# Peptides against a protein of PDB entry 8BZL: the designs that were tried, part 240

Target 1, 228 residues: chain A of PDB entry 8BZL
Amino acid sequence: SYDRAITVFSPDGHLFQVEYAQEAVKKGSTAVGVRGRDIVVLGVEKKSVAKLQDERTVRKICALDDNVCMAFAGLTADARIVINRARVECQSHRLTVEDPVTVEYITRYIASLKQRYTQSNGRRPFGISALIVGFDFDGTPRLYQTDPSGTYHAWKANAIGRGAKSVREFLEKNYTDEAIETDDLTIKLVIKALLEVVQSGGKNIELAVMRRDQSLKILNPEEIEKYV
Target 2, 242 residues: chain B of PDB entry 8BZL
Amino acid sequence: SRRYDSRTTIFSPEGRLYQVEYAMEAIGHAGTCLGILANDGVLLAAERRNIHKLLDEVFFSEKIYKLNEDMACSVAGITSDANVLTNELRLIAQRYLLQYQEPIPCEQLVTALCDIKQAYTQFGGKRPFGVSLLYIGWDKHYGFQLYQSDPSGNYGGWKATCIGNNSAAAVSMLKQDYKEGEMTLKSALALAIKVLNKTMDVSKLSAEKVEIATLTRENGKTVIRVLKQKEVEQLIKKHEEE

## One batch from the design tools (peptide; made by RFdiffusion4, then SolubleMPNN)

Design b1_p23_4_s3 (from b1_p23_4, 10 letters changed)
Fold by OpenDDE base, seed 5:
Formats: sequence, structure tokens, C-alpha cells
Structure b1_p23_4_s3 (fold): chain B 228 residues (1-228), chain C 242 residues (1-242), chain A 23 residues (1-23)
Amino acid sequence: as target 1 above (228 residues)
Amino acid sequence: as target 2 above (242 residues)
Amino acid sequence: SEYEHLQKVLAERAKNPPKPQPL
């Protein structure tokens, strides 16, 4: 019999392939997302780029559209598939609805895609969690998280990957209205949160910011060091 | 552990894809392929293992394939899988050219194939491709480029890299000798010979056992050239004199 | 900009969405 990848319930009601996909996520580099007042910030742990590797090809933060970006933890190749599908959907939405997607809409699309891969015969779950941030057309900043199961929730701040527990504990303690009062303070909060698990300071952080009515900006290492 | 090893690519309890890991292990036993990016070009150097005297003298490159006018690749792993993937690369490139009346950007071609590779790791009834590739190319966006892809569908850009047998040792040597920003194609060729001489399981490097292709720009056109045996002999001789 | 280039790539990909299955 041709072995088909099947995600099935255990006798105790567990979807083991989904749980094991979540273990793949936990092995991934840490990512953090924070929603500010008029800014959304994503930060990712940079693993030491191998000598001779081109840094441009090691991006963990990507745009889905002008108003939405995503960071992920887990399998990079799986993430690329999700990103490509999401990008197509964002463009399709603009063509058919004449408006950009809301952050919730595209999150729901990604979540539904993931869920289908947990239920469809001959498919394994995606080995990724994602932080999806952006602005709705009304200028409201949003942060969502998805996991391999296809669940999603809105957050003020959250983290995924290897160091997620420590980063979340830091955010739970330090995320206040005062801590996000300005764009710079919000950026600083993300950097401080990542530094709980990242060694060697700002050189090992990838940071992206999106402000209201502005394009995604990836900060260079020198810009990051100013916040440390 | 064995239950997850023998079936369609599924996650282990530890979140590992063993079929992908085993495909990568199989590639480690394949002939060595090197790629080196220079300021004025990019090269592939590959070990030729099947020297059959009865092969008709049409020295077609066994491991280096032209993809289009601006790109070539080298393969390490299962030959049949490599043939399927190289044909797919050519098809993708031609479809793009037909649709857009421009050559496909190098990274876009690499990603298109990597999405296929990834799919063979996710869909039931499929096994991973037992192939890693090195890609060399030129486009108007990034100039000369070198990429590596593996059975998982991961890829990356490189200044220099190696796949196949003794790849870890080769990469270590490349890290030591590669001069960032000062690499000429001539120096890259010399470096390729140096690394192959140490990483190939041969007592003496011979031109019969090495395939080298260079990609350069001449008069605003990409030129992909496989070095003649005599040219490779000269490179080897020069290395022996140093 | 890198972002403008990305937008062009995305627009091009939107015209030819990747098939969910290997070719």
C-alpha cells in the first residue's frame, strides 16, 4: 500500500502529527512581535550566518503585502509555500474587492490553509508558526499568531520558536502602555525581549518595523545597536 | 524511531523529517560539486566519477547542465532524480521567457524548483528528491549569483560552497582561502582545483575526473563555457607547481 | 528599492500562482 501521510486522532484524541509539527516549531529560531500604538514590530533571532553565505537569502521576515508582514518559526521551506499562497491571496483580494486585505483576513486564510493540511489525506501539517503583523485600512495596527494546527489569535505581543517562553514572560512583565507610548520605545521593547534569548547583542537580531501608511522597513545592525 | 523512517515523509516525535535527512545523507556519498562566485564570473567544478572509455567521445558534462542562456547547475545525488529536476528547471525558465519576454531571474528559478522539492516532502505517496544542486547564473538584478538547494526545498545564496562527498571539508577550505571582494575568476579556478585536489578521494587529480564550467559576461551577453580538458590540465599543473 | 523589486516579483507570481502539487 502506498503510505499516505495521514493526520489521524489517537485513541485519547491527540493529533500526533500536529503535535510533532509543533516540536519542529520549537526548534526554530525565536521570533517576537509587538503591536504599538501606531507601529508594529517583528524581531527574529539571527543564527550566525555561515561564512560565505549571502545574508540576503537568509530572511525570516517577509512582506505579504504593503500593509502586512510575517515572521515564522520552524521549517523554512514550509514557510515559503505559505508565504507564496498568502501573497497571491493578498493580490487577488485587491483585484476582486478593490481593497487590501485586513490582517485578520489574511491570517484566517493562512490558518485555514494550515488546518486543511491537518485534515486532508496525503498531506502532513506545516511545520511552522507565524507572527503576522500589519495595518488594517482604517490604520489600526494588528498582530496575529498562527500555529501548525491552523488556530489563530490576536495579540498585543507574542513570541514563537525556541526562546518563546522566556520572551513571553518578559513581555508579560514589561508590556505596558508606557512601554509602547512611542515608536522608539516599542522597538526597544522588542529588542529587549529578544535579548533575553539572543546572545551577542544586536548583531544577532533581524528587526522589521511597519508604521502607519509606511512600507516595511528592515533595520540594519547599526540602527539596532542604537536601541541596545 | 523506525516507524517514522520507513514511511512517507512524516514528522518524527522530535519534529524531524527523517526521509529528508536520509536523502541528504545519500547526497553526501555523491561526487563532489563546488561553486565559487568571483567579481567577474562564477564557476562550477564537479567530480566526474563515471569515466567509461566506451562512452561515445561526446564529452557531455555528466554533472553540469545548462538551464538557459544565463544559468547553469551542477547536481549531486541520484542521477534519475537530477534529470527530472534539471528538465523541470528548463521548462520553468522557458515558460517564464515565453510569458514575460524576459529571462527568469536566477533566484526565482531556484525558488520555483525548491517549491517542487518541498512539495515532495509534504505530500503523501512522494519521497524527497535525492538531489542537491548548485546554481550559477547572471541576471540584471543581482549580477553573478551562486545558489545551493537541498532535498528539503531550502536554498541559500553563497560566495562559495560545496555539495556531495567531503563537502564539509571543502567548505572549511573555502572559508580559509576565499578572499571576499578580491576574488577573480582566475583565482576562483585555482581555488577550485586546490579544494578538489584535497577533497576528492583520488591520489592524484586528473583532468579526466574534473568538469569545470564558467559563467561570464561578454559584450552584454552571458557566456557559459565548459572548460576543455587541456585547460583543466593546465590548471592542475599550475597548482602542482605552487 | 528591495521592496519595489519584491512587489514586482509578487505581481509576476500572482499572474502565475504556484501549483500546490509538483509538476
Scores: peptide ipSAE 0.000, ipTM 0.589, DockQ to the pose 0.016
Fold by OpenDDE base, seed 3:
Structure b1_p23_4_s3 (fold): chain B 228 residues (1-228), chain C 242 residues (1-242), chain A 23 residues (1-23)
Amino acid sequence: as target 1 above (228 residues)
Amino acid sequence: as target 2 above (242 residues)
Amino acid sequence: SEYEHLQKVLAERAKNPPKPQPL
């Protein structure tokens, strides 16, 4: 009966609603994150925007604060809820602690939120995984990934969504200290990684770059094509 | 009874939210609603299905709702759900106005409702709203705007789109005939009639079966106008002569 | 209800829209 809307343990110890939420993530557009030396880069597969759709409203990379941004795979509406909560927390932290959040802190907040939705009566899990990148106040670049369960880990590079396996395999082979030696090489690595699953060149990639002490920059298609 | 509290939208083994998909399917059977963005305005055109001779009041707009001075919406789906959502939109807009002493930005109003819709897909004891909406508006940030939202709480901005019955065919026609950057409100109205004439399951398009609203800017003010039946008749006649 | 609370929270958050950060 679909009426048992609670994330409960199966007899074999599985949380099926969490696993099924992970399947929803796997249907999402691919997102990739890479931590460089002094840069963090997020890339997302652009689904062919329907003719007559405003691309402005189809963003998959968003700022959580000046020092933190997030990409996601899975349910866009679920992601919006998480993003809004994270943004409020970032601002609250600035007001109460007088410092911006660390990337780990906001990741843990998001992870805790997700976990709560796996345990609370009358709630389903969030159908999203997120790549959260940014800089800590000490200038350290960070990349975290979180899934529908609320589990999170720090990464050098990772991918989520439908093409995540192929992108991760590419990153495992190509992520070296030499490959991230410069900001441009790091950007190129992300683009190359996405091109493993994106059939059309730079036009179908959304790319966001955050450098140390700089704001989030979304690259335009022409800027992306320079790296292709 | 406590048993209904356990009914929630849950994931299928394949990661699908079937209750949301079923709500979207229900909307596919609703009357057609079109939205078209022009350079000098934005419009909604909706199929009117409930023409009951015994209705005491001819509701000028069965499916088009004014939300505030700068926004209107059209609904496809369950009427009772639509009434709840349109009332909520009005409340959100009013609360924003009171708090900030300025009109709510169009996308922000759409997003606020979409967050509510999303919540009805995530919380137990709730079903998805069986309603899709088209929103038209003007704000100082983006000018004229057209948005679409669905039962999932997803939304997007559009230059032209359709919801309800035969929406896929309507969208195809809009893609063919919509001229980006050259669309006037006049041409948009003609396009709306053209598309409705082809997509409505009626032998002859009549003004009684079509509601049209336009949103324009006049002297620095937003003007939302529901076209009179005679004006719609003229648009239909013009289309038939072409 | 937790849902009503969420609606309230969402309504309150709608009051302080984060600056439309370019999504």
Scores: peptide ipSAE 0.013, ipTM 0.606, DockQ to the pose 0.025; fails the geometry check
Fold by OpenDDE base, seed 4:
Parts: C-alpha cells; structure tokens; sequence
Structure b1_p23_4_s3 (fold): chain B 228 residues (1-228), chain C 242 residues (1-242), chain A 23 residues (1-23)
C-alpha cells in the first residue's frame, strides 16, 4: 500500500514514491557533468532518435539562462516542466534583482520545487535528476546535481542515469587537476567518461560546453570526433 | 492500522500520529548528530557519511548549517527536507532582523520552525518533515543555548543531546559523562569524540567522518567555526591515548 | 518598496547563500 501512497512514510521511514522516482532516473540515458577551471561541460548519451523524430525535440541539454545549462536523466515530460519553471525564475530574477541567477540559486529553486512535490499528497515526485552547470557572475564555474527528492550538492564532476555508476567510477579515478588543466582536456575527460557506457563514439554523444564569459555551445559530431 | 498509516494527518484509534512516528524512524537511520553545551561555548558534532571525492570541497559542512551570525544547526533525516527547513530558518531569522533591527532570539527561531513542522502534521495533504534538528546559538537573553526539535514540532532546550543513528545510546553516554556546571568547551569536544567513537558504526573514527562546529563569544561577538580536519585528528588522537 | 528591497536582499542572500561558510 505504501508504494501507491504518493507522499507517506513507510513504517521503516522510507518515501517509496521518491525511491521509485530515483529508479525512473536510473532508466534514463546517461548524463555527465564536469567542472573545469574556466569551463563547464555536459555530455549526454544520445538516445537513438527514431528516424522520423525531430532531433531538436529530444535535446537532453537545455539552457536555463545565458549563464546556466541543465542536463537531465529520467522522464522527459517531467524535465520540461522543471526547465520551464526554472527559465521563468531566471527571467524573474533578472527583473527583480537585476542580476542573473547564481548556479546555486537556480539549483536550490529546482531542488525546492522537487521537494515540494514529495511533500504534497496531491502530487507525485518528479522522475528526474539534473546536472546544472554554469558560471556565477564572478566567473566561477559551478556544477550541481539534484535528484527527485530535492536533494542537491555541488560537484567537481558527476553523472546521472543508467550508466552513472560506471561513469562516476571513471571520474573518481581520472578527475585530477592535470586532467582539467585545459578546456580541451576537460572536454576530453567528459568524452572518455561517456565512452565507458556509450557504444560507437561521437555519434552517440551530445556535448555542450560553456566557457567563461561565453554562451552555451553544443558541439557537432565532427567536433566531438576530434577529441576521441 | 494500514489505513491510518497511509493518511498523513489522522490519529489512529490509539491516538497516535503514525506518519510522525515514521518520520522519526527515518531520522533514526540518519547519521549521528551531537550537541553539547559548555560554560564557554556550545558545539555540534555530526557524522559525515558521504565522502565522495568528486564533491566540490567548497562545501565545508554537509550536516552543519550556519543560520545567522549567532546560530547554527545540524540536521538528521531527509536531506531535501533539511534543506527546506534550514532555508526557512534563515529566512525567518532575516525577516526578524529586518523587522526588529536585532537578531532573533534563539528560542523564537526554534519555535517559529516548530510551528511550521507542526502545521505539516496537522493540515491535510502534507506529510511531516523527516528531519530533526539540533540548534546551537547565543543570545543576550539566555547566553549559549542548545535546542532539539523533531518532526512533530516539539522542541526542548538541552545541555547535551543526540539525534540520528544510535541517539539513545549516545544520550545515555552523555548523561553519564556530562558534568553539569563544569563543562568547558574543551571537555565538551573530548566528550563529543568519545560519544561519536562509540555510537558511529565505524571500525575506526577518522577526522574525515566527523564534522565539528563550535560557537563561542570573542570580544562581544559570536564566532562560529568548523574545526579543521587536523584539529579533529588531534582530538581523536587524544581520545585514543586516554 | 521595503518589501521589494527585502526581496532583493533575500534574493542576494539567496544568491550568496552564506556559503556554507566553513563553519
């Protein structure tokens, strides 16, 4: 019965709907984020787009604002709701505070939104984890992760989705100051990390790069192949 | 029983709020948090369970949060719920400061959050927060203070207490070793290490697994500081030599 | 308004959450 209850504790103190939402994330395509010195990189496993699907509609990396990007794993429809609300908040923040959001601020907003959906009996948890990257106004690169519970943390590097364990194990071994010494090395680290779980190289990877004081750049397959 | 367990805010036939009790159970599985009041300060000591190499080191404390210049808290339970509550504490404290041009008294901040917690146990369509908090603070009314609050919205002042994993055993040890009126911050730190060493389900206590914050008064100002890893190592080493 | 200022201050403080100061 507790497995059907949206927002109730089990006798042993578990929120099963949150745990099941985390299982939905684990079924999602892998996403990886790495914070470099002056760069943030998001990589996602490109799901085989059905031949008739518009590739533009299946993007797993989305800009939230000019200085913030998000990759997600889990339910795409849930992600769309979160992304839209985050975008509205980013714009509202610019209007009210006259500055762009910090990466932590927008992460906390998203996390709080997710948490509220775990505490209202009229709502199920969001079936998504997100990697949120960007630059603060001081030029500091940031990487955050948030899960269906609304928990969030700052990371040097992290991964979410079906291959996340293997990618994290790779990053734990290979993330060093030397490995992120340059932008190119940082990009290469993300690609290598994704190749732990993605078959057939650059064609199955979507990669987004945000450099200091630059807009989000999505790399084309040819650009990705240069790093393979 | 199951029908009452599935509804967030109804009494059982026995008058129990099972969702609150189950929230308390969730806290029992969380990492241990200790609070100890001394004559010259107050401390929080928390178990650090998640040591991930890829965490950004900029987060000095996983479980201890500064609330304002005069207060900090530690949390046991659901991290996302804790983040919401700690944010609310900060907001309440700032609103008070703006309204009254003085820091919020420690107990008033605790009470304000406890009213929120209680509301989440009473109003339909809400679940309890799966979080207990320890609060340390200083104010001009009562000096150094330690409070504990639970998912029900109950709170109390303490000289020493524990929440989270093995909290009952920790409280028993604190009752045995806490010397009322004679507790220095130095002795409190030693006691915290002693209790954590016995209550943490680890083979060996290490500084990487323990977060300690102290709240003191220096030159008429509150100073909240986290002990450096080396300082914690020294405390552990001293305990191992005794 | 004082409320808008409070919102700005809270938003700035939310932007600059007190870094988890190394306690």
Amino acid sequence: as target 1 above (228 residues)
Amino acid sequence: as target 2 above (242 residues)
Amino acid sequence: SEYEHLQKVLAERAKNPPKPQPL
Scores: peptide ipSAE 0.015, ipTM 0.512, DockQ to the pose 0.025; fails the geometry check

Design b1_p23_4_s3 (from b1_p23_4, 10 letters changed)
Fold by OpenDDE base, seed 1:
Structure b1_p23_4_s3 (fold): chain B 228 residues (1-228), chain C 242 residues (1-242), chain A 23 residues (1-23)
Amino acid sequence: as target 1 above (228 residues)
Amino acid sequence: as target 2 above (242 residues)
Amino acid sequence: SEYEHLQKVLAERAKNPPKPQPL
C-alpha cells in the first residue's frame, strides 16, 4: 500500500524523502535574496523561456501580500500550492488581526506547512525552497529562507537552487555594510551575485525590489542593464 | 533505483518524481495535439487515431472537449483519466459561474485543475494523471489564451505548443514558423496543417485523421466551432498546393 | 483521509477561487 508513511526515519536517523526533496530544489533555477538597509531584493535566473511561452506564466517571484514577496527553487506546481496557502493566510491575518503579517510570521506559517507534509502519512515533502522577503510594519526589512524540511532562518543574504553554492560564496565575500549602503548598491550586489552562475548578462535575470512603504517592483531588462 | 519507479508519490535520491515522468512518457505515445494562438482567435488541432467505421456515435471530437462557453481543451494521454479531468474542469467552471455570476477566468480554471493534478503527485495511494491538456479560451482579462498542463500540475501560457507524439519536433516547427503579433486564425490553421503533416507518421494527411476546433469572438460572444471534415480537407488541399 | 480533505479543500477553493492574482 502506497498509503504508508512516505517520509520515515532511516536506521541512521535520516529523513530520506526530505533530503531527496532538497535534491529537487538543487535542480531548480537559482534564486538570490539580499536584505539592504531600506530595501529587499530578489533575483532569479530566467530559464531560457521557450520562444513561444508567455513570460507572465514563468514568473518565479510572486507577492504574498503588499509587504511580502517570495522567490522559490524546485517544483513549480508545489510552489503554487504553498503560495496560494500563504496568500490566504496573509489575507486572513489582515481580517482577524487587522494588521499585515510580519515576514517572520508568514515564513513560520510556510515552514509549518512544509513540516506537516514531512510528517503526515501518505504525503511527500514539498520539493521547494523559498526566499521570503519583505517589511514588517515597523519598516524593518527581512529576509528568510525555508527548505523542504520546514526549517527556516533569517538571513542578510542567501541563495537557493542549482547555483546556490557559488552565489552564497560570492555573497559571503561581498556582503558588507558598504555594499548595501544604498538601494542601488544592494541591487547591484544581487545582480553581481546572480552573474556568477547566469550566462549572458541581465537578459537572463528576473529582479524584484521592495522598498520601505512601497509595493513589489519587478525591474525591466533595461533597468537591470543599468546596474550591469 | 527500481524501488522508486513503482511508488506514486516519492522522490528518487536525485529528487525526481518517476511516476510523473512515466506519466509524461505515456503521453508521448498519445496522438498529437497542437494549440496556436492568433490575434483574432485560438485553435486546437488533434490527431484522430480511433477511426472505427463501426462507431455508432459520430464523435465530432474525440480529443477536443468544450469546457464552457468560453473555453475548450484537447487531451493527450489516458482516455479514462482525460474524461475524469475534463468533467472536473466543467464542474469547476460551472461552480464558479454559479458563485460569481460570471465565467471563470481561463487561467483560474487551468490552475484549479493543475492543483488537483499536483495533489495526485503529492498524496499517497494515488498515481499521477496520465494526461496533458491544451486549453484554449477567451476572457475579459487577457483575451484569447492558450495554456498547456502536464501530469505534475505544472502549466504555462503559450502562443503555440504541442503535446503527445512528436511534440518536440512540432514545437520546433512552431518556433520557426510562428510570427509573433502577425498570426491570424487563417494563418494559424495553415500552420497547424503544416505541422501535423510533418509530425504525423502518415504518408498523406487526411481530414479523417485530424480534428480542428477554433475559438473566436463574434458579436461580443465566444464561438467554439469544430471544423467540418470538408473544411479540414480544404485546408489540407491548400497546403498540398503551396 | 488527508487526501480526501485536500480534495474537499480544493473543491472548496474551486468554489471560492481566489481572484486572479497576477502570478
Scores: peptide ipSAE 0.005, ipTM 0.595, DockQ to the pose 0.025; fails the geometry check

Design b1_p23_4_s4 (from b1_p23_4, 10 letters changed)
Fold by OpenDDE base, seed 1:
Structure b1_p23_4_s4 (fold): chain B 228 residues (1-228), chain C 242 residues (1-242), chain A 23 residues (1-23)
Amino acid sequence: as target 1 above (228 residues)
Amino acid sequence: as target 2 above (242 residues)
Amino acid sequence: SEYDHLQKVLEERAKNPPKPQPL
C-alpha cells in the first residue's frame, strides 16, 4: 500500500529514506557558509536562471529573522515549508520570550522538524540540507548546518549540495584565523571556495553577508566581482 | 528500482521522487499552454484539444480559468486534478478577501497552492497532482505577473513560459523572440500565435484549437478577457501574412 | 532521452525555486 511511506530501519540499521533524501541534497546547487570574526557569509551557486525567469523568484538565501538567514540545497518546495515554519517560530519567539531567537535555537527547531518527518508514519524526510547563519543577541556570529535526518552541528565553515566535497576540501585547507581576520577576507574566502565548483566566475554566485547589528545584505554582481 | 516508481512520497536511492517525475511526464502529454508578460498586460494561450461538436455548452475556455477579479490560470495535465486545484485557488482567494478586505497578492495565491501540492508529495496516502499551472495576475505590489507551478510544489515568476506538450521547444522560441522591456500585449499576442503555430502538431493553426485570455488594467480595474474566435482568427491570419 | 530531459527539468526546478517573498 502506497500509504505506508514510512522511514524504517533496514536490517543493518540504516534509514534508507533519510539516506536517499541526502542524495537529493547532493543534486542541489552548492551552498557555502563561513563564520568570520564579526561577519557571517553565505554563498550559493547560481545556476543560470533560465532566460525569462524572474530572478526575484530564484533566491536560495533567505532571512528567517533580522538576525538569522538560511541557505539550502535540495528540494526547493521542501525548503519553502521549512523556511515558513522557521519564520513563524522566530516571530513567535519574539512575542513570547521578548528576545530574538539564537541561531542555535532556530537551528534546533528546524532540526527537530526534520527529525519528526523521519519518524512520522506517512511522511517522507525533507529533501534539504540547510546552512543557518546569524548573530546571537550577545553579538556572537554562528554557523549551523542541518541535514534531512535532523542532525545539526555548529561549524566555522561548511558546504552543502553538489560541489560540497570540493568546497569543504578547499575550506579545510584555507580556513585560518588570518583568512577571516577582516570582513573582506571572509567574503573573499567564500567566493574563492565557490569558484572551486562554479566555472563562470562571480556572475554565477549569489552572496549574502550579515554583519554584527546589521541586516542581511545580498551583494550585487559588481560587488562580488571586486573580490574575484 | 521499479519499487520506487510505484510508491508515492518516497525517495528513490538516487534521491528522486519518481511519482513527481511521472506526474510531470503526464503533463508533457497535455495540450500546450503558454504565458507571456507584457508591459501593458499579460496573456495565456492554450491548445484546445477537446473540440466536441456535440458539446451544448460553448465552453469559452477549456483550459483557462478565472480565479478572482485580478487573476486567471491555465492548466496542463489531468483535468480532474486541475478542477480540484482551480477550485482550491478560488477558495483561497475568497477566504483571503474576506479576511483582509483586499485581494490576495498574486504570489501569495500561487504559494498557497504550491504548499498544498508539496504536501501531496510529502504525506503518505496521497499522489502528486498531475497538473502544472500558469498564473496571470495583477496586484498593487508587482503589477502584471506570470507564474508557473508544477506537481512538486515548485513555482517561479516568468516573463514568458510554457507547459504541456512541446513546452521545451516553445520556451526556446520564447527566449529567442521575447524582447525584455519592449513587449506590448499586441506583440505578445503575435508571439503567442507564432509559438503555438510551431509547437502544435497541426498542419494549420485554427482558431477553434486555440484559447487566448488577456489580463489588462482599465480605469484602475483588472479586466480578464477571453478572446473571441474571430479575434483569434485575425491573429492567425496576420501571422500567416508575415 | 526524454527521461534525461525530464530529469534535467526536475533538477532545474528543484534548484531554482521561486523566492517566497515574505508575505
Scores: peptide ipSAE 0.019, ipTM 0.600, DockQ to the pose 0.040; fails the geometry check
Fold by OpenDDE base, seed 2:
Structure b1_p23_4_s4 (fold): chain B 228 residues (1-228), chain C 242 residues (1-242), chain A 23 residues (1-23)
Amino acid sequence: as target 1 above (228 residues)
Amino acid sequence: as target 2 above (242 residues)
Amino acid sequence: SEYDHLQKVLEERAKNPPKPQPL
């Protein structure tokens, strides 16, 4: 069967390994991204940190550069490879171009990397989708999503992982200009969206905020509870 | 599905990497390894299965390996795979030391190996390593640390954890008995013996079947010590008296 | 089974990635 090979076309034109990698993403913890007016927010479903696990080592949101961060759904080890390569590219860009990457640039880099892993012999697709947020040098907030295929698009708001359907449906109904009018409202929107699929409130949410000309801020549980 | 388990690691229709899962299953049949973080140190305790009277080395660690002056690991799974990975860990640590003139931070060493493990799950012509590792270490950034890594290239920091045979039961016991913030190395050693006594498929726990290493700080230096058989016997005896 | 537990652990870790070290 064609689905047993490294990523090849089926007779009906399907790339089964890409589709199956997307199924791996659907098993991942839910992540949500929202672009506000002057803020970008990422939220991720915290699975209950195993009682004896160090929370420091359980981060689902990571900085790629000072102006870009990402969340992902799917295989953590796969994500680490993508993150490391993206970080190297961000630093290389700063050295060669003398400016930080645009969010679109680094998204395209990640997307191209993923796409190559869908076409190269002896490689399987990355089992991850990513939400990439940040600010361009002109101060424009951006949100992008990538999938295992290497496709990417810009979004106002989006979700990935297990609860993505429900979260997206919520965002489609509740993402308005009024709902993102302030930073606090934007944060609240992300939390409300995650609460559609996350049980037991703020303790099970990881939240990161990036404002214009500010570094990534990961909110502590107490800060999150203020919005619940 | 049997259709996705016989080739290079690929996704199943339901998005599973069966070769990675099967590698993890192989580890479940390996001897138990425990790691426990304490306030004043960190320890590894491992089941010794290969007790050969003809071994020339009186003091050998079957499952516990020194990586550098500040780190050690224990392994569960395929011995040959473990040897490759432990050698790689030593090489990575040494290269870092030469490049930066300071010891590699614990988590960086773990991550470097995990990237190798991940690669063996993604690139064609490779199978996953059939090995999980527990890492103990000290660095100036985070002090005493305990990490676990698996065949997927995932890792995490832990206060206490277990790999190998009956790991689920061991983790349950550790969750019950581990006192956060109050764990001394002495208490951790006692806990390790308690858990091993219940999780090892042996009628009686004996010192010959257990390897224990401790990592402590003395006079601003890391000390990695494998407990002598007599010390392990005393720990077992104390547990039997309680 | 221990296998089922390990699968759950793998899935949990896939959902809770450690923070990559700074380059």
Scores: peptide ipSAE 0.013, ipTM 0.583, DockQ to the pose 0.036; fails the geometry check
Fold by OpenDDE base, seed 4:
Structure b1_p23_4_s4 (fold): chain B 228 residues (1-228), chain C 242 residues (1-242), chain A 23 residues (1-23)
Amino acid sequence: as target 1 above (228 residues)
Amino acid sequence: as target 2 above (242 residues)
Amino acid sequence: SEYDHLQKVLEERAKNPPKPQPL
């Protein structure tokens, strides 16, 4: 019965359905986010697209609004629900407040949505983590991460998915003010971080860049290879 | 396989609400939060656990939240649950202000949230919030106030209290050292550092691991201030010298 | 400083409460 799915506490205080959803995220393709000075960059490992699969349908980086984009790790079907809800909220905010959402605002919205699915009858947690990047209207670049529990934090750099540990270890060592001094260096940092876990170079990387006062740009494979 | 008890919040044969007790167990593993009421103010002191190199310097107050101009709270437990509840507190306070053109009384705000917490223990298909809160505030009715609430929706007013990890030991220390009627904000800050130093499972207390907020009255206005790192360092240093 | 930022966040959160969302 669908109505019997409940996230409850264990005797030792654990929400096992949330923890199991986090395990689903760990099975997902790796995603990386880095905040530069005037740029935000998302990178995702491309799963081996089955021969003849349309690559457009396998995108793990999605725009939420003109100033915000999201990468995710975990259940793609769950991600579609979250993305659609977030897009509606971004548009609603523009209509009601006459300004685009801040990156924190939309992150908090997504986080609250996820949290409600950990506390609502007949619902399971979302099996996704997300990296949410963009620019606030004041031009400040932001990076947030949220998990299946609905917890979120702001980051300079972070990673999610199966290779996240290795990528985070790389970023902890290599994220410096010098490493993000330019847009190109920031892009290189993301690519190098992904190459810790992605085989066969730039062909297996999806990369998206958002610069200050610019729209989301997805780099083509040839553009990525210039940074490798 | 670790199995959770899949039962909704219902009474056991012994009359216990196990899901509420299990939520309280989750809070027992959360970082320590202290509240201390003084004659000239009230404070919250909270353990900071999320120190990562890649966190944005924009460290959100992990545990301390301003609710309105006259109230703040600290949280122990599940962060996502805490975010939901702190947002509700702000909304309740704002709706009251808009409706009545005066700030919500402290206890009334606490009660309103506690009713929500209680509802999540009574309605089928909901789980309790895995969060305890400390509330500090000032109002014209009772002056400076400190409250504690738990996952059951129960609350109480306190002179000093603690939630989260090692809370029982902290409360014991507060009972020993709290001087009723003689507590200044300065003495309360010193007491907070003393208790945190003993209750936090750290070899050395550092300012990066402690959040402190004070609520005072200046020129007939409430002032909520988060202590600067240097101020916290000075308090720690002073404690180490005593 | 981190604490100065925290203070600003607290002030912003108090002045600009989030849009009402159902629990």
Scores: peptide ipSAE 0.000, ipTM 0.502, DockQ to the pose 0.020

Design b1_p23_4_s4 (from b1_p23_4, 10 letters changed)
Fold by OpenDDE base, seed 5:
Structure b1_p23_4_s4 (fold): chain B 228 residues (1-228), chain C 242 residues (1-242), chain A 23 residues (1-23)
Amino acid sequence: as target 1 above (228 residues)
Amino acid sequence: as target 2 above (242 residues)
Amino acid sequence: SEYDHLQKVLEERAKNPPKPQPL
């Protein structure tokens, strides 16, 4: 039954369900990632929390391990599945290899997971893209992106979600060695990039930073305003 | 469009999951359920639609289900789907208790069910659950809590919210009248009656058509209580006098 | 049973059912 062949090639070689999952990502809140010299920064467009909604339940930046965090765009429920599996893998790696995952390793794991969901007859693709940032054990900062297809690449800076095009265009123009010379400048770059698509300034930005040998820090609105 | 609405949950060309949206639409026609978080407790209030005089079983609770000693939920949508999900919630909570010798945290129980809901939107040969839930609970981590989940497997915490028929209007009223930090359970009950009176598709609000449960803490224990019909009548009467 | 199916779906998702991670 065609009902089992969810993701199939079109006559022209397209995987329509993957492409349509990418359209779901484009409807997601904008996320941006930037790799600095000794810092990685994630910024996400904070959707206006509905009046009476608890903000703590709206998490768009998640730790995968002590050295890795992820932002996503697209289907939140799909993202939760990926995050949970990635966290398990990070812990498993620590137990079996006695070292934390490299950012590339966990990205590849997530990418492989996504890819399998594009090839399995009984499954639809994940409707998410992810920015995965962190530090390798050697202290090297890394940024990776994954999409619904299960592709992944390393980036200096990138963006996903509804405003991704404008944010990427900004980053392409403004990402220089001088712009990332310090941690503060790197943070400022992320904020400026998000402000291309986010209305009402720092109040609508969620920002997380990870420095070398430090845990993920989510900046509060007051801390963000210092950079605005 | 029609190709994507009649099959297993797949993405439309626009990146929409129509089967999930249609499940949400079906829930919009279900009886109203609301939840309100107070400083001293949390409540669920739900519309009773099936008041059949010939029902031998006095269903004291048509839409509100106790999940464990610390949590309850209300359901809007397909009754059969609700029964499956409610039972699964109970099983998850029990398994956790057995494994960890402590009650499952409220958000973890909600998340576990939401992962199941999400699965039914992603795996072939399955339809989304035609059910939205409100969850009330207490745990040592966050105290009193109110959550909402939908067929997509998304959830959120709320101070007050509504699902089912006229939920948008109810939410609007809750936004207007909810006083953050000042909400007592008593005031929450009054607000629940006020909102239901305006949003239920009934000519007159009656106690037979409303079920209310409260979750409180007494002597370090969670108490889940379904209000008696007489108590609901008193709340309605008080509202009519205001 | 519908429950058996739920279990199978969860098993397909989780190679090893992870311990419920603390939120």
Scores: peptide ipSAE 0.000, ipTM 0.582, DockQ to the pose 0.025; fails the geometry check

